# Ledger of designs, part 211: peptides against a protein of PDB entry 4N78

Target 1, 186 residues: chain A of PDB entry 4N78
Amino acid sequence: HFQVICRLLGYQGIAVVMEELLKVVKSLLQGTILQYVKTLMEVMPKICRLPRHEYGSPGILEFFHHQLKDIVEYAELKTVCFQNLREVGNAILFCLLIEQSLSLEEVCDLLHAAPFQNILPRVHVKEGERLDAKMKRLESKYAPLHLVPLIERLGTPQQIAIAREGDLLTKERLCCGLSMFEVILT
Target 2, 155 residues: chain B of PDB entry 4N78
Amino acid sequence: MAELQMLLEEEIPGGRRALFDSYTNLERVADYCENNYIQSADKQRALEETKAYTTQSLASVAYLINTLANNVLQMLDIQASQLRRMESSINHISQTVDIHKEKVARREIGILTTNKNTSRTHKIIAPANLERPVRYIRKPIDYTILDDIGHGVKW

## One batch from the design tools (peptide; made by RFdiffusion4, then SolubleMPNN)

Design b2_p22_6_s3 (from b2_p22_6, 8 letters changed)
Fold by OpenDDE base, seed 3:
Structure b2_p22_6_s3 (fold): chain B 186 residues (1-186), chain C 155 residues (1-155), chain A 22 residues (1-22)
Amino acid sequence: as target 1 above (186 residues)
Amino acid sequence: as target 2 above (155 residues)
Amino acid sequence: TAEEILEQYRKEVGNDFPWFRP
């Protein structure tokens, strides 16, 4: 699903969606969540000591439940605050997943472009074959597919310019060293 | 452009008219030959004359057809060349627009991106107890999932 | 192999992404 979304929206659409999500997240964090956090801080017990281990898990749980009774009884926490936190979480996850999907699409594009841009994979050499000979053979096989040199030889100046720009745009992808998710976390 | 215009407006229509006129003329020649043969005392001479006219008429029609055909072919070649040039121009414009759109899109998404290597060393205020930050083991993106996608090149 | 190709692209592009910068 995320792959389809990435394909449909492209860079521009993804950017718009992420920007809007960031606005929503910011609004939730600075508004409702912040207010609830402040309220919760006020009702938090000033002194909460770790109960003795002798009480066991049930006793410890009951102790903390008693200490947090006022918080647990705060009905709006569950209905509003947790819902907003869930929305924030979903937005973050969405951004993560869309970036991952986009990265996969970009990698696929790069893989498809590689033969046309003189980027060759390292060939697995079977025992006894010279790596250099195989690489040379591979280079010779794909040499006619080198798009930019081909267009430089046969194309018009305008075509050459477009080919060079296209080549550059093909090579420069987010997956090569850029991250959106790091910005979102920031 | 001038050549195409001459072909379309003068040469091809003229050739078609000439061919049509030749048809009417051939009918007249045929009638003449028939009458001449009937009226002539020397049937052999009349036959030879008819053969001569027939040969001449066929040659004339062949010439007209050939000329017209060549002109039509030339017209089509010129038009095809014009279409190719127009297509090339449209493609160039289209590609330029697409590149521009891509650049705009990249700038927009670029605002939301940062370099992965920028160790934003947020000064993790090391809490006094250095709980060893669970090394965020970047699960390497398993690109093997991509092995089955594309031109079937088993890497 | 995909990783190798990606690494080659990373080396070629480096840390300069002019098209993603205003």
Scores: peptide ipSAE 0.330, ipTM 0.776, DockQ to the pose 0.601
Fold by OpenDDE base, seed 2:
Parts: sequence; structure tokens; C-alpha cells
Structure b2_p22_6_s3 (fold): chain B 186 residues (1-186), chain C 155 residues (1-155), chain A 22 residues (1-22)
Amino acid sequence: as target 1 above (186 residues)
Amino acid sequence: as target 2 above (155 residues)
Amino acid sequence: TAEEILEQYRKEVGNDFPWFRP
């Protein structure tokens, strides 16, 4: 599903969606969640010491339940605050998944473009074969597919310019060194 | 442009008219040859004349057809070339627009991106001192020691 | 491998992403 969404929205659509999600998250964090956190801080016990181990695990649990009774009984915390936190979490996860899906798409594009851009995989060298010789053979095999040099030889100046721009756009991808998710986390 | 116009307006219509006129002329020649053959005392001569006229007429028609055909082909070639040029222009514009749109889209998403901190693969400096695997001596946990501390329900 | 190809692209592009920057 996320892959389809990425394909349909493209860079522009993804940007719009992410911007809106960021706004929503910001609104939730600075608004409702902040208010609840402030309220919780007010009702939080000022002094909560570890009970003596002599009370055992049940006693210790009961102690903490008692100390946090007012918080636990705050119904709005469970219904509203936790829901908002879930929304924030979902938004973050959505952004992550979108970025991952986009990265996969970009990687696929790069893999498909590689032979046309003189990007060759390292060939697994069998024992006894010279790596250099294999690489040269591979280069020779794919040399006719190099798009920009081909167009530079056969194309019009306008076509050459477009080809060069297209080549740059193909090479420059988010997956090469950019992250959106890191921006979201900050 | 001038050549195409000339072909469309003058050469091709002219060729068609010429061909039509040739047809009319062929009928006249045929009638003449028939009458000449009937009226001529020398039928052999008349036949040879008919043969000559027929050959000439056929050659003329063939020439007219060939000329017309060549003009039509030339017209089509010019039109095809014009279409190819138009296609090329449209493609160029389309590609330019697409590139521009892509650049805009990339800028928009780019504002939401930061450089990946290439985690410098900190050389996991293997701590020089391989901490000797502390022999996990599984000492049986004697839980009886806890019997005295907890208010255990005296079964 | 896909990783090797990606690494080559990373090296080629480097840290400069002019199309993603204003």
C-alpha cells in the first residue's frame, strides 16, 4: 500500500502529506498533550520513595497504585491523551513507512539506470580470474548503453542539455544521502 | 513551404488535368487509327502507324503517371518531414516542462530533508582485553534462604 | 549487488543535493 501511495503521490504529493502530518503532530504535542502533561505534573506526588522491600512485590505494586491513584483514575488520560499519543505515533510510523517505500522505489530506479550511467556492479571474481579483466569486459559490454555519451554524439544541442539534466536528476535521489525521518524526529 | 504549396496547388492538379486530357486524346487517336485502317488501301502501313501512335500514347501516359506519382510522393515526404519536426518540438517542450516540474517537486520535498549523518563507522575498537568469559557457574539458587525473610504462609 | 551500486551513486553524488535544496 505504501509503495502504491508513493508512486501515486510522487515527490510533491509526499511532501504535502508529510507537511500536513507534521502540522498535526505539532498541534497535538503543543496543544492537548502538553496540557495533559502539565496537569499530570501537578497531580504527581511530590515525594515518591521506594517502599521497603519488606512489602513484597504485591505490596510495592499497591503502594505505587496508591501513589498514582489520582492519575489512574483520570479517565480523560486514557481516552483522550492516549488517543492523541496514538495519533502521533501513527503519524510518525506513517512517515517512516512512506520514506522507506520511497527509498525502495528510488533504489529500484537507480538499479535500472545504472547500466545506462556507467555504474557497474563489482563482479564476483572466480578464483584465478583477474578482476580487472572482468571489469573491462563488463565495461565494454555496457559501453554502448551509456546514454549521455551516446546523445552527445548523436543528439542536438538541446537534446544533449536535456539528457544531461535528466542524468543528474536520475542520479540525485533521496536515498543517496537525505533523510526526511530525521527531520520529523527533531 | 513554397515547394509544398507549389505541389499542392499547381503540380499535382496540373498533372491530374494533363492525365485527363491525355485520356481524351487517346480516344481521338484510337478513332483516327480505326478510320485510317478502314479507309487505307495499304493496311500494313496503317497498322504500323497505329502501332506507332499506340506506343507513343502509352509512353506519354506512362510519363504523366510517373510524374504525378513522383510529385505525390514528394508531397508526402515533405509533409512527413514537417510532422517529424513538429513532433520533435513538442517532445522538447514536454521534456522541458517535465524536468521543471520535477525540479519544483524536489525542492518541495527537499525542505523536509536533512543529510543523513553518515554514522562514521566508529571502528568498533575491539576492547583489547577480551574479558575472559566469566565462567557462569550455575549455582543452584537455593530459594530456602528466602523462607526465613518473607511472612511465608506456614503451610 | 544493489548495495555496491548504491554506494557508487552515493560516492558520485556526495553530500551535494542541489536539486533538493532551494
Scores: peptide ipSAE 0.334, ipTM 0.779, DockQ to the pose 0.661
Fold by OpenDDE base, seed 4:
Structure b2_p22_6_s3 (fold): chain B 186 residues (1-186), chain C 155 residues (1-155), chain A 22 residues (1-22)
Amino acid sequence: as target 1 above (186 residues)
Amino acid sequence: as target 2 above (155 residues)
Amino acid sequence: TAEEILEQYRKEVGNDFPWFRP
C-alpha cells in the first residue's frame, strides 16, 4: 500500500504530506502533550529512591506503584494524552514507512537504469576466470546501451540536453544519501 | 506546404474528376462500339476497332487510377511526415515540462532532507586477544548496596 | 548485486545533491 502511495504522490505529493504531518506533530507536541507533561511533572515524586532488595520483586513493584500512584491515576483519567501520543506515533511511523517505500522504489529504478548508465554489477567470477576479463566482457555487452553517449552521437542538441538532464535526475535519488526521517526526528 | 496544398486542392480532386469523366466517356465509347458493330457491314473491322477502343480506354483508366493513387500516397507521406514532426515537437515540450516539474518537486522535498551520516562503522577490530570467555561467574548481584538508598516500606 | 549497484550510484552522486537543494 505504501508503495502505491509513493508512486501516486511522487516527490511533490510526499513532500506536501510530510510537511503537513510535521505541522500536526509539532502542534500536538507543543500544545496538548506539553501541557500534560508539565502537569505530570508537578505530581512526580520529588524523591524516588530505589527500594531495598530485601523487599523482593513484588515489594519493589508495589513501591514504585505507590510512588507513581498519582501519575497512574491521572493518566488513566486523561485518555486524551495517550490518544495524542498515538497520533504522533502513527505520524512518525507513516513517515518512516513512506520513506522506506520510496527508497525501495528508487532502488528499483536505479537497478533498471544501471545498464543504461554504465553501472555494472560485480560479477561473481568462477574459479579460474579473471575478474577483469569478465568485467570487460560485461562492459562491452552493455556499452551500446549507454544512453547519453548514444544520444550524443545520434541525437539533436535538444535531445542531448534532455538526455543529460534525465541522466542526472535518474542518478540523483534520495536513497543515494538523503534522509527525510532524520529531519522528522529532529 | 505548397505541394501538399496542390495535392489536396488541385491534383487529387482533378484526378477524381478525370476518373469520373472517364467513366462517362467509357459508356459513350461502349455505345459507339455496339452501334458501330451492328451497323457495319464489315464485322471484322468493327471488332478490331472495338478492341482498339477497349484497349485505349483500359489504358487510360489504368493511367488515371495510377496517377491518382500515387498522388494520394504522396499526400499521405507528406502528412505522415508532418505528423511525425509535430509529435517530435510535442514530445520535446512534454519532456521539458516533466523535467521542470520534477526539478520543482525535488526542491520541495529537498527541504525536508538531510545528508545521511554514514556512521563510520569503526571496524570493531576485535582485539586479537579474544579474552578467554571469562567464565561468567554469576556473582550474585549483591543488591544490599542499594539498601541504604531507598525508603523501603516495612512490611 | 543490488547493493553493489547502489554503492556505485552513491559514489557517482557523492554528497552533492544539487537538484534537492534550493
Scores: peptide ipSAE 0.347, ipTM 0.779, DockQ to the pose 0.711
Fold by OpenDDE base, seed 1:
Order: sequence, then structure tokens, then C-alpha cells
Structure b2_p22_6_s3 (fold): chain B 186 residues (1-186), chain C 155 residues (1-155), chain A 22 residues (1-22)
Amino acid sequence: as target 1 above (186 residues)
Amino acid sequence: as target 2 above (155 residues)
Amino acid sequence: TAEEILEQYRKEVGNDFPWFRP
């Protein structure tokens, strides 16, 4: 699903969605959640000492239930606050999943583009074969596929310019070193 | 452009008119040959003259048709070349627009990005089982899996 | 192979993302 979403939205659509999600998250954190946290802090017992271990697990539990009774009974906490927190969590997860899906798509694009951009995988060398010889052979095999050099040789100046720009855009991907999720966490 | 215009406005219409005139002339020649044969005391000579006129007429028509056909072919070649140039121009513009749109989109998303802290490359362990290309059975995306996450309006 | 290709792209692009930056 997320892969399809990424394909449909593209960079622009993803950006818009992410911006809106960030706004929503910020609004929730600075608004409703902050208000609930402040309210909870006010209702929190000022002095909550650990009960003596002698009360046993049931007694300790009862003690904490009593001390936190006002918080536990706060109905709005269970409904509105937890829902808002869930929304924030969902938004974060959504952003993460979108970024992951986008990264996968970008990696796939790069893999498909690699032979055309003189990016070759390291070939496993069997015992007795020279790595350099295999790599040279591979380079020679894919040399005719190098798009930019081919267009530079055969194309018009306009085509060459477009090819170079396209090549750069193909190489420069978010997965190469950029993260949206890190911005969200910040 | 001048050549194409000349073909369209002068050469091809001129060739068509010439062919039409040739048709009219052929009818006159036929009438002449018929009358000449009837009136001539030497039928053999009249027949030979008719054969000569027929051969000449056929050669003339063949020449006119060939010339017209060549002009039409030339016209089509020029038009095809113009269309190819136009297509190339359109493609160039289209690609330029697409690149521009992509650049705009990238700037927009770029505002939301930061450089990845190169933490130690966890080896992306390629999943061992290359899942067999599962025939893309377009399973209808069951969106019901998301039903439990949000306050989805139960329609 | 995918990781190696990605790493090569990372090296080539580096930390310069001119199209993602104003």
C-alpha cells in the first residue's frame, strides 16, 4: 500500500502529506496533549513515597491506585488524550513507512539505472579468476549502455543538457543520504 | 518550406491538370485514328500510324503519372520530416517541463529532509529467500487492515 | 549487490544534494 501511495504521490505529494502531518502533530503536542500533561502534573501527588515492601504486591498496588486515583478516574485522559497520542503515533508511523517505501522505490530506480550510469556491482570472483579482469570485462560489456556519453557523442546540445540533468536527478536520491524521519524526531 | 509550397500549389495541381488534358487529347487522337483508318485507301499504313500514335500517347501518360507520383512522394517525405522535427521539439519541451516539475518537487520535499547521520551501516541483510516473483496477483488492497487504527467513520 | 550499488551512489553523490536544497 505504501509503495503504491509513494508512486502515486511522488515527491511533491509526499512532501505535502508530510508537511500536513507535521502540522497536525505539532498542533496536538503543543495544544491538547500539553494541556492534558499540565493538568496531570497538577493532579499528581506532590509526595509519593514508595510504600514499605511489607505491604506486599497487592498492598503496593492498592497504594498506587489510591495515590493515582484522580488520574485514573480522569475520563478525558482515557478518551481524548489517548486518542490524540495514538494519532501522533500513527502519524509518526505513517511518515516512517512512507519514507521506507520511498527509499525502496528509489533503490529500485537506482538499481535499474546503474548499468546506464557506469555503476557496476562487484562480481564474485571464483578461485583462480582475477577480479580486475572480470571487472574490466563487465565494464566493457556495459560501456555501450552509458547513456550520457552516448548522447554526448550523438545528441544535440539540448539533448546533452537534458541528459546530464536527468543523470544528476537520477543519481541524487533521498536514500543516498537524506532522511525525513530524522527531521520528524527532531 | 518553399519546396513544399511549390509542390502543393503548383507542381501537383499542375500535374493533375496535365493528366486531365492528356485524357482529352487521347480522345481526339482516337477519333482521328479511327477516321483516318476508314478514309485511307492504304489500310496497312493507317494501322501503322495508329500504332505509332497509341505508343506515343501511352508513353506520354506514363510519364505524366510517374512525374505526379514522384511529386506526391516528395511532398509526403517533406511532410514526414516536418512532423519528425515537430515531434522532437515537443519531446524536448515535455522533458524540460518534467525536469522542472521534478526540481520543484525535490525542493519541496528537501525542506523536510536532513542529512542522515551515518550511523554504522547495519548490513541490510538481503532477505535470503528471493521471494519467487509471486505472480502479481492484484489482490485488492484490503484497506480493512487500517480500520482498527483510526476513528474511521464506519460507513 | 544492491548494497554495493547504493554505496557507490552514496559515494558519488556525497553530502551534496543541490536539487533538494534551496
Scores: peptide ipSAE 0.336, ipTM 0.778, DockQ to the pose 0.654

Design b2_p22_6_s4 (from b2_p22_6, 7 letters changed)
Fold by OpenDDE base, seed 1:
Structure b2_p22_6_s4 (fold): chain B 186 residues (1-186), chain C 155 residues (1-155), chain A 22 residues (1-22)
Amino acid sequence: as target 1 above (186 residues)
Amino acid sequence: as target 2 above (155 residues)
Amino acid sequence: TAEEILEQYRELVGDEFPWFFP
């Protein structure tokens, strides 16, 4: 699903969605969640001492339940605050999954374009084969597929310009050095 | 354009007119041959003359049809070439627009990105001296680093 | 500020990714 979303939205659509999600998350955090946190801090017991270990797990649980009774019974916390937190969590997860899916798509694009851009993969060398010789053979094999040089030789100035720009756009991807999710986490 | 215009305005209409005139002339020739055959005492000579006119007329019509057909074909070839050029132009414009849109899109998403090499824990401290642009030396991108990410692509 | 951070980032990676940081 996320792959399809990435394909449909493209960079522009993804940017718009991410920006809007960030706005929503910020609004939730700075607004409703902050207000609830402040309220919760006000109702929190000023002194909450650790009960004696002798009370056992049930006794300790009962103690904390009693101390936090006002918080636990706060109905709005369960309905509104937790819902907002879920929304924030879902937004973060959505952003992560979108970025991952986008990265996969970009990698696929790079791989598909590589033969046409004189970008050769690191080939597996079998025993007895020289890496250099194998790479040279690959270079020779794919040399006719180098699109930009081909167009530079045979194309019009306009076609050459488009080919160069297209080549640059193909080479530059977010997955090569950029991350959106890290920005979201900050 | 001049050649196409000449074909459309002069050669093809002229050829059509010539063919029409030829039809009218054929009728006159037929009438002449019929009358000549009826009036001539030498029927054999009249018949041979009719055969000659018939052969000439057929050759003339064949020539006119061939010329007209060739002109029409030439016209169509020129038009096809013009359409191809127009298509190429449209494609060029479309590609230019798409590239532009992509550039805009990349700018928009770029502002939402950070460098992967930046430690999550370290606040990017603004360098105190704004004046020294750190010139990044562009190194060729090694895509081999992506080999571990693309589990599904068998080379 | 977020703007300062973005500018710093642009300086760091802008040359490598000119399409994202024109």
Scores: peptide ipSAE 0.014, ipTM 0.620, DockQ to the pose 0.217
Fold by OpenDDE base, seed 3:
Structure b2_p22_6_s4 (fold): chain B 186 residues (1-186), chain C 155 residues (1-155), chain A 22 residues (1-22)
Amino acid sequence: as target 1 above (186 residues)
Amino acid sequence: as target 2 above (155 residues)
Amino acid sequence: TAEEILEQYRELVGDEFPWFFP
């Protein structure tokens, strides 16, 4: 699903969606969540000592339940605050997944374009074969597919310019060194 | 353009008219040949004359059809060439617009990006030595780094 | 700040990815 979204939205659509999500997250964090956190901090017990381990897990749980009774009984915490936190979490996850999907699409694009851009993969050399000879064979095999040199030889100046720009755009991808998710976390 | 105009306005219509006129003329020739054969005392001579007119008429029609066909083909070739040129121009514009849109899109998404290698360590300790911006030597993009991410053919 | 980090990053990587950092 995320791959389809990436394909449909493209860079621009993804950017718009992420910007809007960031606005929503910011609004939730600075508004409702912050207010609830402040309120919770005020009602938090000032002194919460660790109960003795002799009380066992049920006793310890009951102890903390008693200490946090006022917080647990705060109905708005469950209905509003936790919902907002879920929304923030979902937004973050969405951004992560969209970036991952986009990276996969970009890698696929790079791989598909590679034969046309004189980008040769490192081939596995079987025993007895020279890497250089194999690479030379590959280069010779794909030489006719080199798009930019072909257009430079046969095309108009306008076509050459477009081909060069297209080649550059094809080579430059986010997956090569850029991350969106890190920006979202900051 | 002048050649196409001449073909469309003069040569092809003229050829069509000539072909139509030839039809009416052939009918007259046929009538003449029939009457000549009936009235002639020398039937053999009349027959030979009819054969001659028939051959001439067929040759004339063949010539007219061939000329018209060639003119139509030439017209179509010129029109096809014009369409190809127009298509090329449209494609050029389309590609230019697409490239522009892509650049804009990349700028927009670029604002939302940071370097992957930025160690999560909070303090980007600016290296004390502002090393001169190392002139970005276009290192060839090593796509081998992508081998681990994509379902690419593990060679 | 996130903005400062982004700006520093632009300075570092902007030359490598000119299309993303105009």
Scores: peptide ipSAE 0.007, ipTM 0.609, DockQ to the pose 0.235; fails the geometry check
Fold by OpenDDE base, seed 4:
Structure b2_p22_6_s4 (fold): chain B 186 residues (1-186), chain C 155 residues (1-155), chain A 22 residues (1-22)
Amino acid sequence: as target 1 above (186 residues)
Amino acid sequence: as target 2 above (155 residues)
Amino acid sequence: TAEEILEQYRELVGDEFPWFFP
């Protein structure tokens, strides 16, 4: 599903969606969530020491339950605050999945274009074969498929320009070194 | 353009008219041959004349059809060439627009991106001296890094 | 600052990806 979304939206659509999601997340964080956090901080016990290990896990749990009784009884926390946090979480997950899907699509595009762009795959060298010789053979094999050199020889100046730009656009992908998700997390 | 215009306005219509006229003429020739055969005392001679007229008529029609067909083919070739040129022009414009749109889109999404922290980030020691434009030698992007991602895609 | 770091990264990546960082 996310792959289809990526294909449908393209870079432009993804950018728009991401920007809007960021706005929503920011609004939720700076608005409702912040207000709840402030309220929670006010009701938070001023002194909460770690109970001794001797109380065991149940005793420790009861201790914290008692210390946080006022927070637990805060009904709006479960209904509104947690819902907003879920929305934020969903937005983050959505962004992550979109980026992952986009990366996959980009990788596929790069792989498909590679033979036409003089990008040779790493070839497994069998014992006794020289890597250099094999690479040269591959280069020679795919040399006729190199689009830009071909167009430079046969094409008009305009076609050459377009081919070069297209080649560059094809080579430059987010997956090569860029991350959107990191921006979302900051 | 002049040639195409001549074909469209003069040669092809003229050829069609000639062919139509030929049809009417053939009817007259047929009538003549029939009457001549009926009225002639020498039926053999009349038959030979009819054969001659028939041969001539067929040759004429064949010529007219051939000429017209050639003119139509020539017209179509010219038009096809024009269409190809137009297509090429449109394609060029379309490609230019698409490239532009793509650049705009990439700028927009680029604002939302940061560099991936690769573990082997050699500490790019920011060269202390801002001054020397380090000629970024485009190292060929080693796409082998993508091999690990691609292995899961069963093609 | 985080902004400075981001700008440095953009500068670095911009050279490699001029279409994303014009």
Scores: peptide ipSAE 0.009, ipTM 0.630, DockQ to the pose 0.252
Fold by OpenDDE base, seed 2:
Structure b2_p22_6_s4 (fold): chain B 186 residues (1-186), chain C 155 residues (1-155), chain A 22 residues (1-22)
Amino acid sequence: as target 1 above (186 residues)
Amino acid sequence: as target 2 above (155 residues)
Amino acid sequence: TAEEILEQYRELVGDEFPWFFP
């Protein structure tokens, strides 16, 4: 689903969705969640000491339950605050998954374009073979597929310009060095 | 442009008219040949003359048709070439627009991105004080001590 | 007659090739 969404929206659509999600998250964090956190801080016991280990695990749990009884019984916490936190979490996950899907798409595009852009993979060298010789053979093999040089030789000036721009756009991808998710987390 | 115009306005219409005139001429020739054959005392000569006229007439028509056909083909080729040029121009514009749109889109998404922190190999500064591995003495956890506290089901 | 042949030909192909038989 996320792959399809990425394909349908493209860069522009993804940008719009991400911006809107960021706004929503910001609104939730600075608004409702902040208010609840402030309220919770006010009702939080000022002194909560660790109970003695002698009470055992059940006793310790009961102790904390008692100390936090007012918080646990706060119905709005469960219904509203936790829901908002879920929404934030979902938004974050959505952003992550979108970025991952986009990255996969970009990688695929890069891989498909590579033979036409003189981007050669590092070939596994068998024992006894010279890497340089193998790479030269590979380069020679794919040399006729180099699109920009081909168009530069055969194309009109306008076509050459378009080809160069297209080549650049093909090479420059987010996955090469940019992250959206890191921005979202900050 | 001039060639196409000439074909459309002069050559092709002219060829059509010529063909029509040729048709009319063929009728006249046919009438002549028929009458000549009937009136001639030498039927063999008249027949040979008819054959000659027929051959000439057919050749002339064939020539006219061929000329007209070639002109039409030439016209179509010119038009096809014009269409191809137009298509090329449209494609160029389309590509330019697409590139522009892509650049705009990339700028928009770009503002939402940051550089991937190349994991600077933080020099793991080995903490100077190698905390001596606290010998984890696995003391066997005697779980029997818990037997008295938990409401364990006294099998 | 040659005329009859031409007319027959016109009838046969005239609709398909109106530019030859105006």
Scores: peptide ipSAE 0.000, ipTM 0.632, DockQ to the pose 0.005

